# Ledger of designs, part 76: peptides against a protein of PDB entry 5EG6

Target 1, 151 residues: chain A of PDB entry 5EG6
Amino acid sequence: RLRSQTVSTRYLHVEGGNFHASSQQWGAFYIHLLDDDESEGEEFTVRDGYIHYGQTVKLVCSVTGMALPRLIIRKVDKQTALLDADDPVSQLHKCAFYLKDTERMYLCLSQERIIQFQATPCPKEQNKEMINDGASWTIISTDKAEYTFYE

## One batch from the design tools (peptide; made by RFdiffusion4, then SolubleMPNN)

Design b1_p23_3_s2 (from b1_p23_3, 12 letters changed)
Fold by OpenDDE base, seed 4:
Structure b1_p23_3_s2 (fold): chain B 151 residues (1-151), chain A 23 residues (1-23)
Amino acid sequence: as target 1 above (151 residues)
Amino acid sequence: MEEFLARSGDLPYYKNAKPIKKP
């Protein structure tokens, strides 16, 4: 299970005041759990507890303090984001970051650039959205993070 | 958009995040 803590992910990092992508670098970020009704802004209230899929989170660069807008962390099954999964986040599984209050936009790596990728609705499965591999992320806790894996 | 937002590539971002702990 993942709590509000410092995490690392491949490809995403901040340099020169901009978000960049690199296949060789790991970006270190604080992941903060928010209330579902937390408003968007520079300031935000952090919630205690284990992070579950479907919950709202903030990613903050541990070095620069730069932050993305509110994200909903979603479970990934193959190349689909699950909209109704609510179990604890596992670092052993890929996840997707939906930009909250957008038209199915997800954080995505595309040709060494971080972009918003619009997921396609799954016609046969309303609880899934089709994403690409670039929108699937792996989170690894830093040595200062406390976590347990959930099976 | 919120005045603290800027854009980097295709992503909006905040220059300075200010997390607040619940009491």
Scores: peptide ipSAE 0.209, ipTM 0.685, DockQ to the pose 0.337
Fold by OpenDDE base, seed 1:
Structure b1_p23_3_s2 (fold): chain B 151 residues (1-151), chain A 23 residues (1-23)
Amino acid sequence: as target 1 above (151 residues)
Amino acid sequence: MEEFLARSGDLPYYKNAKPIKKP
């Protein structure tokens, strides 16, 4: 289970005041749990507890302090984001980061760049949105447990 | 929404995050 803590994710890192992506570099971030009603801004109030899918989080670069807008962390099933999953976030599962208050925009890696990718609705499955591989992320805790991950 | 740093095609971001722990 994942708590508000320092984590690392593949591809995403901050360099030169910008978010960059690399298949060979991993960025370390604080993942902060927020209230669902937390407003967008540079300043935000952090909650304690285990992070569950569907909750609002902030990713803050552990080095530079740069942060992304509020994200909703969602469970991924194959190439779909699950909209109604609410179980605790597992480091063994891929996840997607929905940009809160957007029209299905997700954090996505594309050609070594971080972009917003608009997910496609699943007509037959209202609780799912289709994402690409670039919008699927793996989270690894850096401060509580260490393990080797291979893809 | 507050101002953020971004350009076309890029993710918006804040240059200086200020997390506050709930008492």
Scores: peptide ipSAE 0.231, ipTM 0.699, DockQ to the pose 0.391
Fold by OpenDDE base, seed 3:
Structure b1_p23_3_s2 (fold): chain B 151 residues (1-151), chain A 23 residues (1-23)
Amino acid sequence: as target 1 above (151 residues)
Amino acid sequence: MEEFLARSGDLPYYKNAKPIKKP
C-alpha cells in the first residue's frame, strides 16, 4: 500500500531545472494525495491516508521542489490503463499517471525525454485505455526498501 | 496555465511546490 510519502521511481529525475529520464537514474519524489476537487496550482492541500487508484496525486521532487501538475494514478494491466480501478495502490504493480483534465494524456518516457502520451481508447473495453510501455511506471517507498526489482 | 498543460510534448511543471497539510 502507498500513502502520502517519499517515493522513488526509476528513470524520472530532475536535472538543470527540467524533468529528465535515464535508465541508470532513480528519482526521489514526494507523492501527495489530494482531494478530487483540489484545484491546480503551485499551492495544494495534502490529504492523509492510503492512496487508491483513481485518486488525484502530486509528484514533487524531493531535491529541487519541482512539481508536476495534478495526476490521477491508474492501475495498469498489461498495456492498458484501467479507468475504474479503485483499490489501494500496490508497489508490486505498475501504474500510469494520467494528467488530470486532459484528453487521455499520460506521463510517458520516450527515449530520454519525459513527454505526454495520448492513450487510445479500447473499442471493446470501455473501462480501459491502451498505453505504451513508456507510460507504465514502477514506484517504491523510500521508507520501506523491502522489494528488489529486476529488469 | 491551461495552455501550458495542453502541450503534448514537454511536461509542464512548477518550480516551487507548496504542499499544505490539513490539521
Scores: peptide ipSAE 0.183, ipTM 0.651, DockQ to the pose 0.454
Fold by OpenDDE base, seed 2:
Structure b1_p23_3_s2 (fold): chain B 151 residues (1-151), chain A 23 residues (1-23)
Amino acid sequence: as target 1 above (151 residues)
Amino acid sequence: MEEFLARSGDLPYYKNAKPIKKP
């Protein structure tokens, strides 16, 4: 189970005041659990406890303090994000980060850039949205500020 | 809040996050 803690994720790191992507470098981030009704802003109130899919989180660079907007962490099934999954987040499963209050925008790696990718609705599966591989993320717990992964 | 956001590509971000822990 994943709690509010320091984590590492592939393809995402901060350098020179910007978010960057790397196929081999892992960035270290604090993942913070928020209330569903928490407002957007520089300051935010953090909750304790296990993070579940569907909940609102903040990713903060452990080195620079840079943060992304509020995200909803969603479970990934192959090439789709699940909209109704609510079980505890597991490091064994891929996840997607929906940018809260957007029209299906997800955090995505594309050609060594971090972008917003608009998911496509699944016509016959209303509880799913189609995402690409770049919008699927792996999270591992870490106490390091920097990590390099070789595939 | 837009006034706290910067841009990296098409992705907005905050330069200085301030998490506050609930008591």
Scores: peptide ipSAE 0.235, ipTM 0.699, DockQ to the pose 0.342

Design b1_p23_3_s3 (from b1_p23_3, 12 letters changed)
Fold by OpenDDE base, seed 3:
Structure b1_p23_3_s3 (fold): chain B 151 residues (1-151), chain A 23 residues (1-23)
Amino acid sequence: as target 1 above (151 residues)
Amino acid sequence: MADFLARSGDLPFYKNAKPIPKP
């Protein structure tokens, strides 16, 4: 289970005051758990506990202190983000980062750039939104000496 | 599958994030 703590992810790192993506580099970030009603801003109140899908989080670069806007971490099933999943976040599974208070915008890697990708509603399944592979992320806790991923 | 990679562009960001522990 993932707690509010320092984590690492492939590709994402900060250089020269900007977020950059590289297949050869790993960025270290604090993932902070927030209250659902926490306001956007440079300052934010962090809560303790295990992170569950559907909860609001903040990603902060451990080196530079740069932060992204509030995100909702969502579970991924194939090419869809699950809207109603609320189980604890597992490092063995893919996740998606919904930009809070947007129209289905997700953090996405596209052609070595970080962009906002708009998910498409799934007509047959109200609890799912269609995303692409670039919007599926993997998180590794820094307390893990070795980890195996499933694709 | 993508790893988290931040690039300059479409995403707003804060340069000086200040997390505050909940009392």
Scores: peptide ipSAE 0.148, ipTM 0.692, DockQ to the pose 0.357; fails the geometry check
Fold by OpenDDE base, seed 2:
Structure b1_p23_3_s3 (fold): chain B 151 residues (1-151), chain A 23 residues (1-23)
Amino acid sequence: as target 1 above (151 residues)
Amino acid sequence: MADFLARSGDLPFYKNAKPIPKP
């Protein structure tokens, strides 16, 4: 289970005042759990507890303090984001970060850049959205520095 | 106030995050 804590992820890191992607680097971030009704802003109220899919989170660079907009962490099944999953987040499972209050925009790695990728609705499955591989993420706690995973 | 940065083709972000513990 994942709680509000410091985590690491491959590809995502901050350099030169911008978010960048690198297959050779691991970025360290704080992941903060927010209330569903928390407004967007520089300041945000954080909650303690275990993070579940469907909840609102903030990713903050542990080094620079730079933060992304509010995200909804969603469970990933193959190349689809699940809209209705609400079980506890597992560090062993892939996840997607939906940019809250957007039209299906997800945090996505494209080459060396972090971009917004618009998911495509699944025509026959209303509870799923199609994402690309760049929008699928794996995160691990920094307490598990020796942990290795394969995509 | 949020110092929000946006770049064409890039994901917007805030320079200074200020997490506040819930009372």
Scores: peptide ipSAE 0.153, ipTM 0.668, DockQ to the pose 0.366
Fold by OpenDDE base, seed 5:
Structure b1_p23_3_s3 (fold): chain B 151 residues (1-151), chain A 23 residues (1-23)
Amino acid sequence: as target 1 above (151 residues)
Amino acid sequence: MADFLARSGDLPFYKNAKPIPKP
């Protein structure tokens, strides 16, 4: 399980006042759990507890304090994002970050840049959206005391 | 509250995030 804590992910980092991508660097971020009804803004109320797929989170750069818009963390199965998964977030699984209140926009690595990628609906599977590998992220906790692995 | 900052081809972001613990 993943708690509100400091995490790192490949490619995503902050440099020069902007979000950048690098194959060699890991960005360190605070992942904060929010209420589903939390409004967008610079200030936001953080909840305690374990993070589950489908919940709203904020990613804040641990170095610069810069933050992305509200995200919904979703479970990834191969090249699809699961819309109805609600189990605890596991570091053993890839995840996707849906930009909340957008038309299927996900955080995506493309040509060493972080962009919004529009997922394609799955016609026969309403609980899934097709994403690319660039929209799949691996989370590694930097706080050894704040997570548990489930194998 | 600060507005989103965005550049062409970049993601919008907040310059200074202020997480507030829930009382």
Scores: peptide ipSAE 0.151, ipTM 0.665, DockQ to the pose 0.334
Fold by OpenDDE base, seed 1:
Structure b1_p23_3_s3 (fold): chain B 151 residues (1-151), chain A 23 residues (1-23)
Amino acid sequence: as target 1 above (151 residues)
Amino acid sequence: MADFLARSGDLPFYKNAKPIPKP
């Protein structure tokens, strides 16, 4: 299970005042749990506890303090984001970061850039959205060095 | 400041995030 804590993800890092992608670097971020009704802004109220899929989170660069807009962390199944999953976030599963209050926009690695990717609705499954591999993220807690992840 | 509907380019960001603990 994942708590509000410092996490690391491949490809995503902050450099030169911007979010960038690197195949060789892991960015360290604070992942903060927010209330679902938390407003967008520079300041935000953080909740304690385990993070569940479907909840609103903030990613804050542990080094620079830069933050992305509010995200909804969603469970990934194959190449789909699950819209209704609500179980605790597992580091063993890939996740997707939906940009809250957008039209199916997800945090995505494209080439060497971090962009928004618009997911496609699944025709036969309303609770799923099709994403690409670049929109699937693996997150690893940085507070436990003993953790081993297998893809 | 953020264009959430942008399908390409750099993501919008805040330069100085200020997390506030819930009381």
Scores: peptide ipSAE 0.177, ipTM 0.664, DockQ to the pose 0.463

Design b1_p23_3_s4 (from b1_p23_3, 13 letters changed)
Fold by OpenDDE base, seed 2:
Formats: structure tokens, C-alpha cells, sequence
Structure b1_p23_3_s4 (fold): chain B 151 residues (1-151), chain A 23 residues (1-23)
């Protein structure tokens, strides 16, 4: 199970003051659990405990301190994000990061850029949204606050 | 820091995050 901690992920990296894509290295980030009612802003209150799908989180670059807006971490099944999964986050499964309070916008790798990708509702399954592979992320727990992994 | 949702596909971000530990 995943707690508020430092994690590594492929493709997402901060360099030159910007988020960008890198297929050759893993970026290091803090993932922080927030309350569902936590407001958006530069400052945010972190909760302790295990992170579950459907909960609100913050990703902060461990090196630069740059952060993304509030995200809802969602479980991925093939090329769909599950909207109602609430089990503990597992490193065995890919996840998606929904930008909270948006119209189905997800953190996504597109070519060499990190963008917002608008998911498409599943016609026959209201509890799922269709996403691209670029919106599916693998996260690995790490004990290093400052870490870079190269393939 | 970029404006949240200023552009449809751009990724907004905060330049300096300030996490506050739980009590």
C-alpha cells in the first residue's frame, strides 16, 4: 500500500523550470494525501495514512518543489480510468491522475510533452472513462527524497 | 506559476509548493 511519501515515475520530469517528458529517466516526486475538501492553492494540509483510489493528492517535485494542481488518483483498467474504485493504491497497478474539478482532464504524456487529456465517457459503463496510454502512470515507492533513475 | 486551466491542453503548476504536515 502507498502512503504519503516520495515516489518515482517515468516520463514526468522537471527541468529548466518546467514539467516535461523524458522516456529515458524517472522523476522523483512527493505524493501527499489531502482531505477531500482541501482547497486549491500553493499551501495545502497533508494527511497521514494509506492512499486509496478516489482520494485527493498533490504531486510535488522532490528537487524543485514545483507542484501540480490537486489530483484524484484513480485506478486504471486497460485504457479506462475507474471512477468508483476505492481500494488502497497498489504499485502493482497503473494509475491515472484526474485534475480535480475539471471536465474529465487527466495528466497525460503526449509525444514529448506533459498535457491535460480529456477523457471520453464510456457509453455503456458510467463508472469508467476512456483514457490514452499516455494517461496511465506507473509509480514506484522510493526511500530517497532526491532520486533519478535512468534506463 | 501558471493559471489553472488557462489553456485547454497546457499543464498548470505551482512553482513553489508548501505542504503543511498533519497535526
Amino acid sequence: as target 1 above (151 residues)
Amino acid sequence: MEEFLARSRDLPYYKNAKPIPAP
Scores: peptide ipSAE 0.294, ipTM 0.706, DockQ to the pose 0.426
Fold by OpenDDE base, seed 1:
Structure b1_p23_3_s4 (fold): chain B 151 residues (1-151), chain A 23 residues (1-23)
Amino acid sequence: as target 1 above (151 residues)
Amino acid sequence: MEEFLARSRDLPYYKNAKPIPAP
């Protein structure tokens, strides 16, 4: 189970004061659990506990302190994000990061860039959204604040 | 390509995150 801690994720990296994509160097981030009602901003209150799908999180670069907007971590099934999954986040599954308060915008890898990309609704499955392949992320927990993984 | 671009947006970010420990 995942909780507020240091994690590593492929492709998402911070260098030179910018978020960018790297297939070779994994980025190290703090993942912070937030309250669902936590406001957006530079400052945010971290909550204790295990992170569940559907909850609001902040990703903060462990090196630079740069952060993304509030995200809702969602479980991924194949190429779909599950909207109603609420079980504890597992490292065995890929996840998607929905940008909170947007119209289905997800954190997405696009070539060398990190962008937000709009998911497609599933008419026949209201609890799912079809996401881009670049919007599926693998998270690995780490024991150290700084972690670098090379492929 | 047109569809992709239409569905894409720049990513906002914060330069200095300040996490506050839970009370």
Scores: peptide ipSAE 0.498, ipTM 0.899, DockQ to the pose 0.935
Fold by OpenDDE base, seed 3:
Structure b1_p23_3_s4 (fold): chain B 151 residues (1-151), chain A 23 residues (1-23)
Amino acid sequence: as target 1 above (151 residues)
Amino acid sequence: MEEFLARSRDLPYYKNAKPIPAP
């Protein structure tokens, strides 16, 4: 289970005042749970508790203090983001970060850049959106042991 | 493997996040 806490994710880090990606680096971030009705802005109220899929979160770089816009953390099944999953976030599963209030835009790794990538609706499954591998993220708590990932 | 849209946009950010504890 994941709570509002410090986490690390592969690839994502901050350098030179921008978000960058590196296959050899892990970025450390605070993940903060927000209320669903929390407005966008630099200032935000953090909610206590376990984070569930479908909830709104903020990612803040633990080093620079830089933050991304509000995200909805979603469960990933293969190459699809699940729109209706609401179980507690597990470090054993990949996740996707939907940019809240956008047209299916997800936090995505493209080459060495972090971008918004538009997911495609699943024609046969309304509760799923098709994403690419770059939009699938692995997160771990920083108080956990180090892991090596292989494809 | 399913096809997906190839649209991308820049990602905005905030330089100084200010998390506030819940009351």
Scores: peptide ipSAE 0.207, ipTM 0.644, DockQ to the pose 0.575
Fold by OpenDDE base, seed 5:
Structure b1_p23_3_s4 (fold): chain B 151 residues (1-151), chain A 23 residues (1-23)
Amino acid sequence: as target 1 above (151 residues)
Amino acid sequence: MEEFLARSRDLPYYKNAKPIPAP
């Protein structure tokens, strides 16, 4: 089960004061659980407990302290993000990070850049949104501030 | 590619996060 802790993810890295993509240098981030009504800002209150899909989180770079806007962590099924999943987050599954209060914008890898990318609605499946491969993330719990991966 | 670009936006961020620990 995932709780507020340090995690590592491939392709998301902070260097030189910017977010960028790296296949070799894994970014180490602290994932913070927030209340659903937590306001956006540089300062935020962390909540105790295990993280469930659908909850609001903050990703903060363990090295630089740089952070992303509030994200809703969502469960991924194939090429879709599930909108109504609320079970505990499993590190065995990929996840997607919806930028809270946007029109279906998700954290996305695009070549060497980290961007937000708009998902496509599923007309026949209202509880799903179609995302691209770059919007599916693998997170691994770690106590390391930085991790370098060599293929 | 055109559709991809149309659906893409720059990612905003904060330079210095200030998490407040839970009580």
Scores: peptide ipSAE 0.495, ipTM 0.897, DockQ to the pose 0.877

Design b1_p23_4_s1 (from b1_p23_4, 12 letters changed)
Fold by OpenDDE base, seed 3:
Structure b1_p23_4_s1 (fold): chain B 151 residues (1-151), chain A 23 residues (1-23)
Amino acid sequence: as target 1 above (151 residues)
Amino acid sequence: GSRTLRAANDPAAVLEQMLAASQ
């Protein structure tokens, strides 16, 4: 299970005031659970507790404090994001980060850059959206506020 | 329990940067 805590997100890190992607480096972030009705803003209320797939989260760089927009963390099955999974987030599985209130836009690594990737609806499975491998992320928890992981 | 956290940057600005980068 994953709670609001410090985590490392593969390929994502902040340097020089900007988000960067690296296949060899993991950035350290706070992952924060938000209420579903929490508005976007520099200031936000964080909930304690276990994070479940489908919930709204904030990723905040543990070093710079830079934050991504609100994301919905979704479970990944093969190359699809599951829209209705609601079990606790597991470090055993890859996840996808849907940019909240967008038309199927996901956080994606492409050519060592962080971009938005638009998922394609799965015609036969309404509870799934097709993503690519770049939109599938691995996260690991850490007790360190500042942590850099090298592969 | 809950707490309030303030980010160092404007999330809206971050979104705009991401949008620009994706184009």
Scores: peptide ipSAE 0.029, ipTM 0.545, DockQ to the pose 0.875
Fold by OpenDDE base, seed 1:
Structure b1_p23_4_s1 (fold): chain B 151 residues (1-151), chain A 23 residues (1-23)
Amino acid sequence: as target 1 above (151 residues)
Amino acid sequence: GSRTLRAANDPAAVLEQMLAASQ
């Protein structure tokens, strides 16, 4: 189980006031749990508790304080994002970051750039939508004291 | 389709602009 805390991502980092991606660099970010009805803004209220898939989060650069818009963290199964998973976020599992209130747009690494990638709906599986590998992320906690391993 | 984030002072603003253009 993952709490609001500082985490590292393999590709995402901030340089020169912009979000960049590199296979050689790791960025440190705060991942903050928000209430589902939290509005978009530079100022936001962080919710206490463990982060579950399907919940709204903010990614904030630990150095610059720059933040992305609200995201919904979703569980990934192979190359699909699960829309109805609600178990605690686990370091064992890859995740996808859905840009909240968009038409299936996800954060994606492409050619060392961060892009929005539009997922394709799965007509036969309404609880899934297809993402590419670049939209699958790994979260690694930098503070294990605030993380409970969950399989 | 996919859109690449571009240089800006506020990455969040960039994303918002991209979303506004796509919706």
Scores: peptide ipSAE 0.023, ipTM 0.478, DockQ to the pose 0.104
Fold by OpenDDE base, seed 5:
Structure b1_p23_4_s1 (fold): chain B 151 residues (1-151), chain A 23 residues (1-23)
Amino acid sequence: as target 1 above (151 residues)
Amino acid sequence: GSRTLRAANDPAAVLEQMLAASQ
């Protein structure tokens, strides 16, 4: 299970007040669950509870307090993002971060840089979008609580 | 609860800058 808590993700960290990517470093972030209708801003209301795929989240750097724009966390199947998955987020699975209110833009690691990658629609599978490996992220919770994993 | 961010830079702008540099 994943909930609003402290998490770590490879390649994403903050240095000098800016977001950077590194193959050797893990960034520590707070992941916050938001309401679907929450507006973008420096101030936002956090929801309690376990995070499900398809929900809106904020990633906040634990060191600097800087946050990324609102993201929708989506389930990944190989090199596709699933658009209609809504089960609880499992730390055994990789996920993708869709930039909310964009045309299929995802948070992506490319050549040690953090970019937006535009996913390709799947005409034969309307519930999927094709992403690359750089847009697939691993989340590891750093909370002291025990976790339940889903297969 | 609610959260307030520090204003060091615009994260969205940072992403756009990185995108531009990568293209």
Scores: peptide ipSAE 0.036, ipTM 0.575, DockQ to the pose 0.433
Fold by OpenDDE base, seed 2:
Structure b1_p23_4_s1 (fold): chain B 151 residues (1-151), chain A 23 residues (1-23)
Amino acid sequence: as target 1 above (151 residues)
Amino acid sequence: GSRTLRAANDPAAVLEQMLAASQ
């Protein structure tokens, strides 16, 4: 028997040493621009410049310092992640966080959990991957005056 | 560069929070 599920607002948050999707607490994260050839690790060198789609980034919790693996921030168009978009990351824009060096794995929320979701290749468009709604994030800068993401 | 961001699943809710924070 199939049951109707309601979609609730969820925020990326860190609690108890884990990333989760909170219904009440909205975590703030540092997004650091990395070089494309930066290795995975706790220590990394932040690259100068505006953050653009397609670039490698590190997300670090502003409170706990807990970090996700290296990500490629990708632009979202409807239910697809764009593989070749390279414009600056924008305020209130939808984005997807590709886990770098994986087979199309994206940061995704499922209920209260943060999981990896494997995107499906887009049959008609080679520069797109199909993602689910949970892998599409609406992002904002904590600086209300900013439109683009920059140091 | 480095910036701070918040991420959520609901664009409408995000906008609502932004507007509330602006008041």
Scores: peptide ipSAE 0.551, ipTM 0.890, DockQ to the pose 0.060; fails the geometry check

Design b1_p23_4_s2 (from b1_p23_4, 11 letters changed)
Fold by OpenDDE base, seed 3:
Structure b1_p23_4_s2 (fold): chain B 151 residues (1-151), chain A 23 residues (1-23)
Amino acid sequence: as target 1 above (151 residues)
Amino acid sequence: GSRTLKAANNPAEVLKKMLEAAK
């Protein structure tokens, strides 16, 4: 189970004030659980607890304090993101990060760049959206560390 | 328990940059 805590995400890291991707480097981030009703903003309230698929999270760089927009973490089944999975997030499984309140846009690695990838609906499986491998992320937990945000 | 955090960057600006990168 993954709690609202410090984690490392595959490829993603911050350098020079920008998000970058590297196949060789892992970025350390705080993954914060938010209320479903939490609005987007520079300031946000985080919750303690176990993170489940389908919940809203914030990824905050532990070094720079840079934060991505609100994401919904979703379970991945092969080349699909599951829309209705709600079990606890597992480090044994890949996940996808849906950009909240978008039209099926997912955080994606493409040619060493971070982009938004639009998933394709699955007509016969309404609980799934088709994604590519670049939109599948690996999360590993790390020890909690202190960090400082900069305005 | 809960706590309030302040992000170092504006999420809207981050999204904008991502949108530009996606083009």
Scores: peptide ipSAE 0.023, ipTM 0.529, DockQ to the pose 0.844
Fold by OpenDDE base, seed 5:
Structure b1_p23_4_s2 (fold): chain B 151 residues (1-151), chain A 23 residues (1-23)
Amino acid sequence: as target 1 above (151 residues)
Amino acid sequence: GSRTLKAANNPAEVLKKMLEAAK
């Protein structure tokens, strides 16, 4: 089970004040649990506890403090994101990051670039929407790193 | 157990930069 903590991804890192993607570099990030009613902004309130699918999270670079917009972490089944899953997030299990308050936009790795990918509704399954492989992420927890945020 | 954090960059600006870099 995953708590609000430091995590790593092989594909996402920060260099020169910008987010970059690389299969050869590991980036360290804080994944922070937020309230469902938390507003978007540079300042936000973090909750403690286990993260469940369907909850709102913030990804913050452990080095620069750069943060992505609010995301909803969703469970992945093959190439579909589950809209109603609410069980605890398991480490090393594939997940998707829905950009909150968008029309099915997901955080996606494409050709070593970070983009938004629009999922397609599943016509026969209202609780699922189709994503590509680049929108499926694996979370690996790491020890908390010492950091200094740059403003 | 809740605490307040401050991100270095505006989330909207970060997203914009990411999208521009992807083009």
Scores: peptide ipSAE 0.025, ipTM 0.556, DockQ to the pose 0.679
Fold by OpenDDE base, seed 1:
Parts: sequence; structure tokens; C-alpha cells
Structure b1_p23_4_s2 (fold): chain B 151 residues (1-151), chain A 23 residues (1-23)
Amino acid sequence: as target 1 above (151 residues)
Amino acid sequence: GSRTLKAANNPAEVLKKMLEAAK
């Protein structure tokens, strides 16, 4: 089970104040659980507890404190993102990060670049969206340390 | 309990940088 804690993601790291992608390097991030009604901003309220698929999260670089926009963490089944899964996030299971309030845009690694990739809807399966491998991420827990970054 | 965190930078700016890097 994944909690609001420090985690590592494959292919993502921060260097020189910028997000970079690498097939070999791991980035350490705080994954923070937010309320579904939390607005976008530099300041946000974090919830404690286990993260479930479908919930809103913030990814914050553990080193620089840089944060991505609000994401919805979604369960991945093969090459599809599940839209209605709500079970607890399991470690090492592939997941996808939907950019909240977008038209099916997901955080994606493409040719060593971090991009937004638009998922394709599944007409016959309304609870699924087709994603590519670059939009599938592996998360592993690193530690339980929680820090607050101040500007 | 819940607590408020303040990010070091603007998420919108981060997104902008990501998009620029994708060019």
C-alpha cells in the first residue's frame, strides 16, 4: 500500500531545476494525497492515509521541492488506464498519472522527454483509456519522511 | 491529520517547462 510519503519513480528526476527523463535514473518524490476538491496552487493541504486509485495527488521533488500540477493516480491494466478503480495503490504495480482537468492527458516519457500524452478512449469499455508504455509508471517506496517546502 | 504544504515553485511553471522540453 502506498501512503502520502516519499517514493521513487522510474524515468523521472530533477536536475538543475528542471524535470528530466531517463531510462536508467530514478527520481525521488513525495507523493501527497489531496482532497478531490483541492484547488491548484503552490500551497496545498495534504491528507494522511493510504492512497487509492482515482484520488488526487501532488508529486513533489524531494530535493528541489518542485511540484507537478494536480494528478489523479490511476490503475493500469496492461496498456489501459482504469477510470473507476478505487482500491489502494500497491507498490511496484504500474500506474498512470492523469493531469487533472485535462482531456485525457497523462504524464508520459517519450524519447527521454517528459510530455503530456493524450489517452485514447475505449469505445466499448467506458471505464478504460488506452495509454502507451511511456505513460505507465512504477512506484517504489523509499522512506516515510515528510517535509514541507517553503518558498 | 491534514497539513498544508507549500511548494517551492509554481506548478504551472513546472508544466510550462515540461512542455518546452518536449519540443
Scores: peptide ipSAE 0.022, ipTM 0.515, DockQ to the pose 0.663
Fold by OpenDDE base, seed 4:
Structure b1_p23_4_s2 (fold): chain B 151 residues (1-151), chain A 23 residues (1-23)
Amino acid sequence: as target 1 above (151 residues)
Amino acid sequence: GSRTLKAANNPAEVLKKMLEAAK
């Protein structure tokens, strides 16, 4: 399980006031759990507790304080984002970051840039959206983060 | 419990930059 805490995100780091991607560099971020009804803004209220898929989160760079817009963290199954998964977030699983209140836009690594990738609906599976590999992320612990893993 | 935090940047600006990068 992942709590609202400091984590490292593969390929994501901040340089020069912008989000950048690198296959060799890692960014340390605070992943903050928000209420589902929390509005977008520079100021936001965070919640304590375990983060579950489907919940709203803020990624804040631990160094610069830069924050991405509100994201919904979603579970990934191969190249699909699961829309209805609600189990606790685990380091064992890849995740996707849906930009809240967008038309299926996900945080994506493309050519060493952080972009928005529009997922394609799954015709036969309404609870899934097709994403690419660049939209799949891995979260790892930092020295300040504690994790509990379940098999 | 809850805690209010401030982001050092404008989320809207970040979104804008991401949109531009996606084009």
Scores: peptide ipSAE 0.025, ipTM 0.540, DockQ to the pose 0.905

